# Peptides against a protein of PDB entry 8BZL, part 98

Target 1, 228 residues: chain A of PDB entry 8BZL
Amino acid sequence: SYDRAITVFSPDGHLFQVEYAQEAVKKGSTAVGVRGRDIVVLGVEKKSVAKLQDERTVRKICALDDNVCMAFAGLTADARIVINRARVECQSHRLTVEDPVTVEYITRYIASLKQRYTQSNGRRPFGISALIVGFDFDGTPRLYQTDPSGTYHAWKANAIGRGAKSVREFLEKNYTDEAIETDDLTIKLVIKALLEVVQSGGKNIELAVMRRDQSLKILNPEEIEKYV
Target 2, 242 residues: chain B of PDB entry 8BZL
Amino acid sequence: SRRYDSRTTIFSPEGRLYQVEYAMEAIGHAGTCLGILANDGVLLAAERRNIHKLLDEVFFSEKIYKLNEDMACSVAGITSDANVLTNELRLIAQRYLLQYQEPIPCEQLVTALCDIKQAYTQFGGKRPFGVSLLYIGWDKHYGFQLYQSDPSGNYGGWKATCIGNNSAAAVSMLKQDYKEGEMTLKSALALAIKVLNKTMDVSKLSAEKVEIATLTRENGKTVIRVLKQKEVEQLIKKHEEE

## One batch from the design tools (peptide; aimed at target 1 A73 T76, target 2 R16)

Design b1_p25_4_s1 (made by RFdiffusion4, then SolubleMPNN; from b1_p25_4, 7 letters changed)
Fold by OpenDDE base, seed 2:
Structure b1_p25_4_s1 (fold): chain B 228 residues (1-228), chain C 242 residues (1-242), chain A 25 residues (1-25)
Amino acid sequence: as target 1 above (228 residues)
Amino acid sequence: as target 2 above (242 residues)
Amino acid sequence: SIYSPVSTDEDLPPPEESPLLDREA
């Protein structure tokens, strides 16, 4: 069966392991990204943190650098490998080029890493999609998505994971220039989008905000409830 | 589908890694191990299955391993895999100490091993490690800590958790009885005995079938102590009287 | 569980069909 080969085309031209890795992503908790005018926002569905779990260790939104953040859907352990490599690249770029990475640059790096794992013998694809947000050195807000194939695109807004269809449908209807006119409206849009798939309100949402010339801010539950 | 478990590092059509799931299932048949975080310490309690009466060397612990001066772990799963991973943990901790002249932070040691575990789920010609671990430790950054890791290379911090046989039932009991912010090491020990008594497939809990280690801070030093059989007997007796 | 329920979500539409695509980037 061609589907048992890690990096082989089917007779009809399918890379089944890539498609199946996309199915792993679809099983992941929902993540949403929105680019505003001077803000980028990531929201993630909090899996019900087991009552006895330390919330500190359950981070689904990770800084890659001071100007770049990533959310993911799919395999957490796979994501950690990608995040670690991306962080090393961000630091290497700062040392060699004396400037922070552009959001596109680090996205392309991650995408290339993923692609190599789809083509290399003895490696399976990464079971993750990522939303990568941040600011370029010129202050332009950016949002990118990567998938298990290593494809990447720039987005105004997007969603990944188990609720992604419903969230995307919401965003397609509600993402307007008016809806992102202010930082608060942009945050509200992300929360509303996540509430399409999250039943228990702000308690089950992780939200991160990066404003122009500011560091990543993770909102606490009380801050999130103000937008609900 | 069983047809997708023939290779260790492939996704099923449903996006599942069956070899990782099967490794986790194998761990479900291993002896129970509990971890409980308290305000004044952290503990591991593990089922001892092999009472080799004939083992001349009473190896101090079958399932609890000291990693360094500030950390210990317990294992559930394949013994040979556990030995490899526990040795690697010790090596990582030692290399860090040599490089930085300070003990490795607890979470950093856990993540380093978890990246190794993950690699064995992604690279061809490898199988997942059939081992889950509980880690207890102290560091200057977060104080007392409890972590769990699985064959996937996933990990999390916990206030209390269980791995191995009847782990779901144990976690349910821990969730009911664990008092957040009020847990002393003494109460944690009592809770560990209570949970083990209910989750172990034994008619009567005995000290010979239970290993308990505590990690505390005394005079600015970490103390890792395995309880003596007499101390465990006293804990069991106290539980039987309650 | 590391494994969430299986989603029946469709793949993202190609960029050309998505109004959410950033065409300026």
Scores: peptide ipSAE 0.099, ipTM 0.604, DockQ to the pose 0.701
OpenDDE base, seeds 1, 3, 4, 5: peptide ipSAE 0.010, 0.085, 0.091, 0.087; ipTM 0.572, 0.683, 0.708, 0.667; seed 4 fails the geometry check

Design b1_p25_4_s2 (made by RFdiffusion4, then SolubleMPNN; from b1_p25_4, 7 letters changed)
Fold by OpenDDE base, seed 3:
Structure b1_p25_4_s2 (fold): chain B 228 residues (1-228), chain C 242 residues (1-242), chain A 25 residues (1-25)
Amino acid sequence: as target 1 above (228 residues)
Amino acid sequence: as target 2 above (242 residues)
Amino acid sequence: SIYAPVSTGEDLPPPEESPLLDRSA
């Protein structure tokens, strides 16, 4: 069957391996991204960390560069490969162009990488979607999403993973100019959106904040609880 | 004719990588390996299944491998796959040392192998490695460390964990008895024996069926030691007396 | 099991119809 082959077109024009990689993403923990006025926020659902697991080694939000971070849903090992390639590209860009990457540039790089894995013989698609956020050199906050196919789009807010539908429905109703008027309100919006799918409050949320001209900050549980 | 095996690990309609799942299932039938992180060291304990009288008792480890001066690993799964991966770990560590003139950080070694494992789940003509690993190590960045990796190329740091046969039951016992912040290497060794005694499908735990390695720091150097059979016997005896 | 039960999520509406799409970019 075509669904049991490498990434090839079905008679109906489907790329089943890409579609099935999207199903792998839907099984991933929920991630949400929101673009505020002068802030970008990523939130991820923490799966119940086993008491004996080191939380340091379980990060779903990763810096790509000083001005760009990424959250993902789907296969963690696949994500690590993408993140490593993106980090190398960010550094290469700084060395060759003498400027940090734009969020669009690095998104396009990641998207192109993913696309190549959908077309290259002897490769399967990456089982990940990514939310890529950051600031361009002009201080403009950006949010992009990319999927296993290598498509990408710019967003005001979006979600990926198992709870993405409910989170998106929440964001579609609650994302207003008033809801993102301040940094704190933007953070609160992300937390509220995640709480639609995350049980037991702020302890099960990882939150990363990047403000204009500031480094990525991972909020601790106590900081998150202040917004709940 | 080089038969190019065109078989690859592909997604199911449900987004599952069945070849990775089947590799993990195969590991569930392997001998038990556990790791415990303590304040003053880290240990691996592994079930020894192949007992041969002609094996050199002093240096033979079936499942515990020294990787470099600061790291060791234990393996659950296919022995041939284990040998390939442990050799690769040694090569990665050596290349890093030659390039940077310092030992590779523990997590970097783990991730480097995990990227290889992941590649064997993504590239055509490859199958997943039928191996899970526990890694113990010390570095200047995080001190004593314990990691677990699986056939998918996922890994995590742990205070205590188990792979192989009855691993779920072992992890449950470790969660109950592991005292965070209070774990000494001595207490960790006792806990390892306790867990193995309950999780190994043996009527009586014997020192010949258990391999234990400890990693400690002495005079600013890492010391990796495989416990002698007599030392393991003493640990078992102490457990039987309690 | 690393695999939680399959949630069959419906496909996202096309980005063009989402109010969350950034049309300025």
Scores: peptide ipSAE 0.083, ipTM 0.585, DockQ to the pose 0.661
OpenDDE base, seeds 1, 2, 4, 5: peptide ipSAE 0.029, 0.094, 0.078, 0.068; ipTM 0.584, 0.610, 0.730, 0.733; seeds 1, 2, 5 fail the geometry check

Design b1_p25_4_s3 (made by RFdiffusion4, then SolubleMPNN; from b1_p25_4, 8 letters changed)
Fold by OpenDDE base, seed 4:
Structure b1_p25_4_s3 (fold): chain B 228 residues (1-228), chain C 242 residues (1-242), chain A 25 residues (1-25)
Amino acid sequence: as target 1 above (228 residues)
Amino acid sequence: as target 2 above (242 residues)
Amino acid sequence: SIYSPVSTEEDLPPPEESPLLDREA
């Protein structure tokens, strides 16, 4: 059956393993990205951390470089491989080009990596979508999404994972120039968007903020509750 | 559906990796392994299933492996797979030490093995490892640590956890009895015996059926010690008196 | 549970007509 072959088109032109990898992403924890004027914000649904689990080891938002951050939905182990390769590429770029990567560059790198795993015999697709945010060297805020196929697009705002549809519908209605006029409003937009699908309020949200010319900041629960 | 079961590295229509799930199921039938983090140390306790009737003293840990001077692990699952992975852990740790002239941080060793596990779930012609591991260690970054990893290459840090047979029940008991911030190694040992006594399919817990290792810090050095049978007997006896 | 199966979801590429698409990029 065509669904059993890792890199085979169906008669109707479908790559079932890619589509099925996308189904793995839809079962992932919800992640949201929003590009503001001078800020990029990532929000993720916190899975209920088991009482005895170390929260430090449960990260859904990861820095790729000082100017780039990534959230993902889907296979955590697959994501770790992608993150590690992206980090190596970011460092390599700094060494070879003497500048940090653009957000588009590292997105393209990740997308190309994913695409190769959809085309290479004896490799399954990566079971992850990613939201990649950051600032280019010119101070332009960027948001990109990648999927298991290795496609990528630039976004003003987007969501991935289990609640992505509801969150996108919220963002489509509420993403306006006024809603992102300030950093605080942009943060509030992300929180409100996540609250469409996240139960128990701000305690179940992980939020990362990157402002222009600033390092990535992960907000603590108390900081998140101020926006609720 | 049986159709997705035969190939090791494919997604089901629902986005599931059945071969990874089946590897996890195989681990559920393995002997119980327990890990508990304390303020002054960390321990592994493992069910010993292969008792040679003619051996009065078990000289060797069957399920607890020293990885380096600062780390040990316990395994639940396919023994042959466990041997391969524990050997790889030792090699990774040794290579790091040679390269950096310092011990590998605990989480880095765990992650390195988890990346190998993940690769066996993504590359064709490979099956997942039928092994979950508990890792105990100390490093200068985070102090005493306990990690768990599965066939998918996922891992997490824990205060207490269990893998193998009756692991869900063991984890439930640990959640009830684990006192955050107040856990001494002594209390952790008592808790380990309590949990194993309830979760092992034995009428009476015996020292011959349990392996326990502790990891402590003495004079700025890590000490990994497998408890002697007599020490385990004393722990069991104390539990029976309570 | 950390052992929550690595769940896969299809992020259908948003339709090219999504108002959230950054058309300037």
Scores: peptide ipSAE 0.071, ipTM 0.718, DockQ to the pose 0.440; fails the geometry check
OpenDDE base, seeds 1, 2, 3, 5: peptide ipSAE 0.011, 0.054, 0.018, 0.029; ipTM 0.577, 0.610, 0.581, 0.608; seeds 1, 2, 3, 5 fail the geometry check

Design b1_p25_4_s4 (made by RFdiffusion4, then SolubleMPNN; from b1_p25_4, 9 letters changed)
Fold by OpenDDE base, seed 1:
Structure b1_p25_4_s4 (fold): chain B 228 residues (1-228), chain C 242 residues (1-242), chain A 25 residues (1-25)
Amino acid sequence: as target 1 above (228 residues)
Amino acid sequence: as target 2 above (242 residues)
Amino acid sequence: SIYSPVSTGEDLPPPELSPLLDREA
């Protein structure tokens, strides 16, 4: 019966709705993030976009601010709510503090939002995990991951969604200082990691890069194929 | 699995929202609605199921709703839920117009409603809306647009799509016959009739059972019109002659 | 379908044990 309650502990201390929200994330398209030396890279598995669907409306990588972007796995509608709230917070921070958010700050904000939805008996958890990447004002590249519980951690590299296990296993083996020595090598690492779970090469990958002092750039398929 | 069927806003052990899935199933039993984007316009075509001879002809559109001067929608699912959502769309559009002194961009209106739909899947004591919508519109940012939204609060832009009964078959046909970049409104109307003729479980397609609306631009203004029965009859006749 | 088949994924090891964890942050 505890699993039917929106936000209650089981007798053994489990938050079943949070765990089940994590299962919803595992059904999502795979996303990968890698922190390089002077670059952060997000890659997402493109689900076969229906031939008649507008690709503009299928984006899983979005900017939160000029210095921060996010990829997600799980419920797209839930993600939209989180993204909108995060964007408002980024703008509010710029207005009130006169500086852009740190990647940690906005991650903590998102995590706190998610956590609050796990404590309200009138709300279900968000069915999303997120990879949040960007640069702090000092030029430090950052990668964070957050889950439906509101837990967050800093990572060198990570993956979320259906293929996350295989991608993480690849990253654990192949993430070295040499593998991220250059921007191109870092991009190549992300592509190779996604290719562990994505069939048919670069056409089924969405890739975004953010370099130091540069805006988010989404790579076109031709640019991706150069790294394959 | 069945244990979660009665709960409105909870995940199943498999991470599924069964109430959202059941709402989508209910929509699958609704009358078919098609949307097709053309270079020179966008259209909605909907199945009319309630053909009552005593219906006052003044109620022109059973399933197609004008939202503002630049947007219309069609609905598949629970009529009462559809009425609430279409009213909310009109209110959102009007509030935006009052606030910004310009019409709401199409995607923003769709998103605003989708956030409401999503909330009804996340907040306790609420059930999902048993409604999918197709939106047609024009704005200065993207021109002619077609969107689809579902009970989850998810949406997408489309060149052509279908909701309601036999939607999968309709979408398959649209994928086969839709020519990207070459679609005229005239060709879109013909395609709509072709798809409806094959997807509606009727021996013969009749104009009384089909509602069609077009959205075009004339003299720098958006024109939304519901086709007259005679115009629909001509489209059906033309299809039968091909 | 918005819902892909349930991937049978094992629980992630605790982040604390992952070599990919950024310990400096």
Scores: peptide ipSAE 0.063, ipTM 0.703, DockQ to the pose 0.696
OpenDDE base, seeds 2, 3, 4, 5: peptide ipSAE 0.043, 0.016, 0.014, 0.044; ipTM 0.720, 0.603, 0.606, 0.715; seeds 2, 3 fail the geometry check

Design b1_p25_5 (made by RFdiffusion4)
Pose (drawn by RFdiffusion4):
Structure b1_p25_5 (pose): chain A 225 residues (1-47, 50-199, 201-228), chain B 238 residues (1-200, 205-242), chain P 25 residues (1-25); non-standard residues A62 YCM
Amino acid sequence: SYDRAITVFSPDGHLFQVEYAQEAVKKGSTAVGVRGRDIVVLGVEKKAKLQDERTVRKICALDDNVCMAFAGLTADARIVINRARVECQSHRLTVEDPVTVEYITRYIASLKQRYTQSNGRRPFGISALIVGFDFDGTPRLYQTDPSGTYHAWKANAIGRGAKSVREFLEKNYTDEAIETDDLTIKLVIKALLEVVQGGKNIELAVMRRDQSLKILNPEEIEKYV
Amino acid sequence: SRRYDSRTTIFSPEGRLYQVEYAMEAIGHAGTCLGILANDGVLLAAERRNIHKLLDEVFFSEKIYKLNEDMACSVAGITSDANVLTNELRLIAQRYLLQYQEPIPCEQLVTALCDIKQAYTQFGGKRPFGVSLLYIGWDKHYGFQLYQSDPSGNYGGWKATCIGNNSAAAVSMLKQDYKEGEMTLKSALALAIKVLNKTMLSAEKVEIATLTRENGKTVIRVLKQKEVEQLIKKHEEE
Amino acid sequence: DVDHAFDPETHDPAEAQKWIDMMES
């Protein structure tokens, strides 16, 4: 089979294929995640008439207690999502517990890191925001990128214009903003309205303590706008 | 040998997959192919690129392929690649029926093939398939459905879409004329002739298939030349 | 999410032509 080293070091210690994978992420639609007190919220920018909205969604459930949003190559994202779904079931089988948000994040990150050091393969061209709750009810938000690095965040953005949205969230992520569920959802919509020039072209989802993923209707989003 | 390896599965500096983009260029030079969803069925309209006089026409169709009892598809791009992919679609549909003893839902069949196409872009060092497909079908979950896939493995559901030559002009005509939720098969047939009229008229130059439900069973039929010639006459009056 | 399309400013037309020739063959 094909064994060409695709990801290699360059002078100065750069891994060019990874950096190019990060450029693919910037070409993706904006995704925003906010961790609240008892709620986590994901929002994504949408790109059209005659298209079925159900089929092209950027927010996916990995397990009953874990879901993710992504930016970048959509086909690569489907592969990573289905790999993570299979791992969530393997964990329930072996440990008899649902996966922690950190566990599945570590798994997705290590999968991505393997694709930066394996022969015959290019890196995954996606970043992911992963949200959910632990056994003790603690809300979580993690980010993964193509290098395999992962971190936990109070709030974050990925994809096109992520720098601007991040700078908005830094100034606006306060206790008042995450005091209630309605204000937590509102902060995500405001963060997206910063780069979407829109309001009717946004998808949003909410996850509450042990209540599973709820995707908001267009009519419910129009009320906030 | 590293010297002769064209490296078909790498990123460009901008995060682009050049072989995928070149493959989509090949599809844009293929025969026009469009699909329209309606309340009582789904249809595929295709430009025949085999319009030579000395051709025999031995099959019931040239560009429209039955995948299983409830599904059909049409292709744009490299014909040989399309033969490999359509054979694989039939195999996936039969593997699902064997396992679950029920027909494969349409989206599950599209996702399964797209995973194969995505793998060719990430590893193996091979050129990707130069094929875009339109899928039409019916399942107990979502009823009548239309899907499109492209060489990278991306797919989406559509009420109407077009692939191949002059597809941008065709998508424009569909946005203007398609009455969302009010389309019947007869009106969708009229719109298909209207769209192919601009983007290309003769019955020998077009191929039309319809998918409907009759007595709880799916019917996939290629329209005879007589029915197509009558549809072309009915439009010229407009 | 990310669009794929040929661009003459960044792509090699001769390489693209190879795909077209295959398709027409």

Design b1_p25_5_s1 (made by RFdiffusion4, then SolubleMPNN; from b1_p25_5, 10 letters changed)
Fold by OpenDDE base, seed 3:
Structure b1_p25_5_s1 (fold): chain B 228 residues (1-228), chain C 242 residues (1-242), chain A 25 residues (1-25)
Amino acid sequence: as target 1 above (228 residues)
Amino acid sequence: as target 2 above (242 residues)
Amino acid sequence: DVEFAFDPSTHDPEKAQEWVDRMNA
């Protein structure tokens, strides 16, 4: 059966391993990204951290560089590989080009990496989707999404993971220019969107904010509760 | 070329990596290993299954391995895979020390091995390692630490955790009895004995069947100590009296 | 050049495969 082969085309032209990797992503914790006017916000569903687990080691939002951060859904170990490569590329770019990467550039790098793993014999696709947010050097906020296939697109708002459908439906209804008019409103929009799929309020949300010319800020639970 | 492709860890239609899950099942049949973080130290407790009477009194910890001066690990799963991974951990730690003239941070060592584990789940012609590890350590960045890693290359920091046989039951007990912020190494040792007594398929816990190592700080140095059998006997006796 | 320990996370997939193959040789 074609199902046991490496990422090969089915008779119907499907790359089943890519599709199945997308199913792995759908089992991942929900992540949401929203681009505001002068802010980008990532929110992630905190899995109920096992009572004895160190929360510090359960970060689903990570910096790639000072101007770029990423959230992911799917296989955490796969994500770590992608994150490390992206960080190296961001640093390399600064050294070679003397400028930070654009959000599109690093997204394309990650997408190309993923695509290569869909075409390389003896390799499986990465079981991750990512939301990549940040600011370009001109101060333009950006949001991109990548999937296991290595596709990428720019978004105003998007979601990935198990609750992505419900969160997207919420964002489609509630993402307006008025809803993102201020930084606080943008943060509120992300929280409200996550609350569609997260039952226990602000305690189960990880939220990261990047403002223009500012570093990534991870909000503490108390800061999140102020927006609820 | 094409024959190697049949052994690649691939996604199921449901997005599962069954070879990784099957590796985790193999670990479920291994002897129990516990890790507990305390305020003044961290410990590993492991079930000894191979009590050969002819094992020379040099109780080489069968399941607890010193990695460097600041870290140790315990292993649940395939012994051959465990030996490969523990040797790799030592090599990574040594290379780091040579390169940076300081000990490798605990999480960095764990991560480096986890990236290797992940690679064995993604590259063709390889199977996942049938091994989970508990890591204990101290570094200047985070102090005492406890980590767990699995065949997928996932890891996490823990206050207390268990791998191997009856790990789910052990974790449940740890969740009930672990007092956050109040754990001394002494209380952690007592808790380890309590949990092992209930999770090991033995009628009576004996010191010969348990390995315990503690990691402490004394005079600004890390001390990794394997408890003597008599010390373990005292802990068991104390538990039986409670 | 001290060939730093191959980090599979930072290297090309082909080099990563070569490393995995060397570990199993």
Scores: peptide ipSAE 0.027, ipTM 0.600, DockQ to the pose 0.029
OpenDDE base, seeds 1, 2, 4, 5: peptide ipSAE 0.025, 0.005, 0.012, 0.016; ipTM 0.602, 0.472, 0.582, 0.618; seeds 1, 4, 5 fail the geometry check

Design b1_p25_5_s2 (made by RFdiffusion4, then SolubleMPNN; from b1_p25_5 with D3E H4F E9A D21E M22E S25A)
Fold by OpenDDE base, seed 3:
Structure b1_p25_5_s2 (fold): chain B 228 residues (1-228), chain C 242 residues (1-242), chain A 25 residues (1-25)
Amino acid sequence: as target 1 above (228 residues)
Amino acid sequence: as target 2 above (242 residues)
Amino acid sequence: DVEFAFDPATHDPAEAQKWIEEMEA
């Protein structure tokens, strides 16, 4: 069957391995991204950290550079490969171009990497989607999403993973200019969106905030509870 | 053509990597390995299955491998795969030491191997490694550490965990008895014996069937020690008296 | 960062393939 082959077109034009990789993403923990006016916010569903697991080692929000961070849904090991490649590219860009990457640039790099793994007969697709947020050097906040196919788009707000549909539906209803008027309101919007699918409130949420000209800040549970 | 290798790990329609899952299943039939983090050290405890009287006792351990002066690991799964991965861990650690003139941080060594494992799940013509590992170590960044990695290339830090046969039951017991923040190496050793006694498919736990290694800090140096059989016997005896 | 290893052998598919081939030899 064509579905047992390496990423090839089916008779009806489907790339089944890409579609199946998207199914792997849908099983991943939920991640949400929101672009505010002068802030970008990523939120992720904390996996029920096994009682004896070190929470530090379960990070789903990663810095790619000082001005860019990424959340992902899907295969953690696949994500690590993508993150490492993206970090190298960010540093290379700084050295060669003498400016940090734009959020679009690094997203396109990641997307191109993913796409190559869909076209090579010696490889399977990456089983990850990513939300990539940050600031361009001009201070413009950006949010991009990329999937296993290597497609990418810019968003005001988006979600990926198992709860993505419900979170997106919430964001479609509640994302307004008023809802993102302040940094605090933007953070609150992300938390509310995640609470559509995350049980037990702020304890099961990881939240990262990047403000203009500031480094990525991971909020502690107490800080998150202030917004709940 | 290498590009059409039928052995490529591919996604199922449901988004599963069955070859990785099957590798994990194979590990479930391997001997039990436990790791427990304490305030004053970290330990590995592993089931010895190959109790052959003719085994040359010269081997430091059947299932516990020293990686460098600051790290050790235990393995569950395919022995040949384990040998390859443990050798690679040693090489990575040695290359780092040569390059940076300091020992590799524990988590960095774990991630380096996990990236290799991941590659074997993604590239054509390869199968996943049929091995899970527990890592114990000390570094200046995080002190005593315990990690677990699986065939997928995923890893995590743990206070206590188990791989291999009856690992789910062992983890459940560890969750019940592990005292967060109060775990001494002595109490961790007792807990390891307790869990192994219940999870090993043996009527009685014997010292010959258990390997235990401890990692401690003495005078600003890491000490990795495999417990002598007599020491393990004493731990078992103590457990039977409780 | 200690969180991620930058191993060229695994991050470049060509190097990864070479490494795999060397491991199988």
Scores: peptide ipSAE 0.006, ipTM 0.591, DockQ to the pose 0.035
OpenDDE base, seeds 1, 2, 4, 5: peptide ipSAE 0.008, 0.005, 0.015, 0.000; ipTM 0.598, 0.617, 0.621, 0.600; seeds 1, 4 fail the geometry check

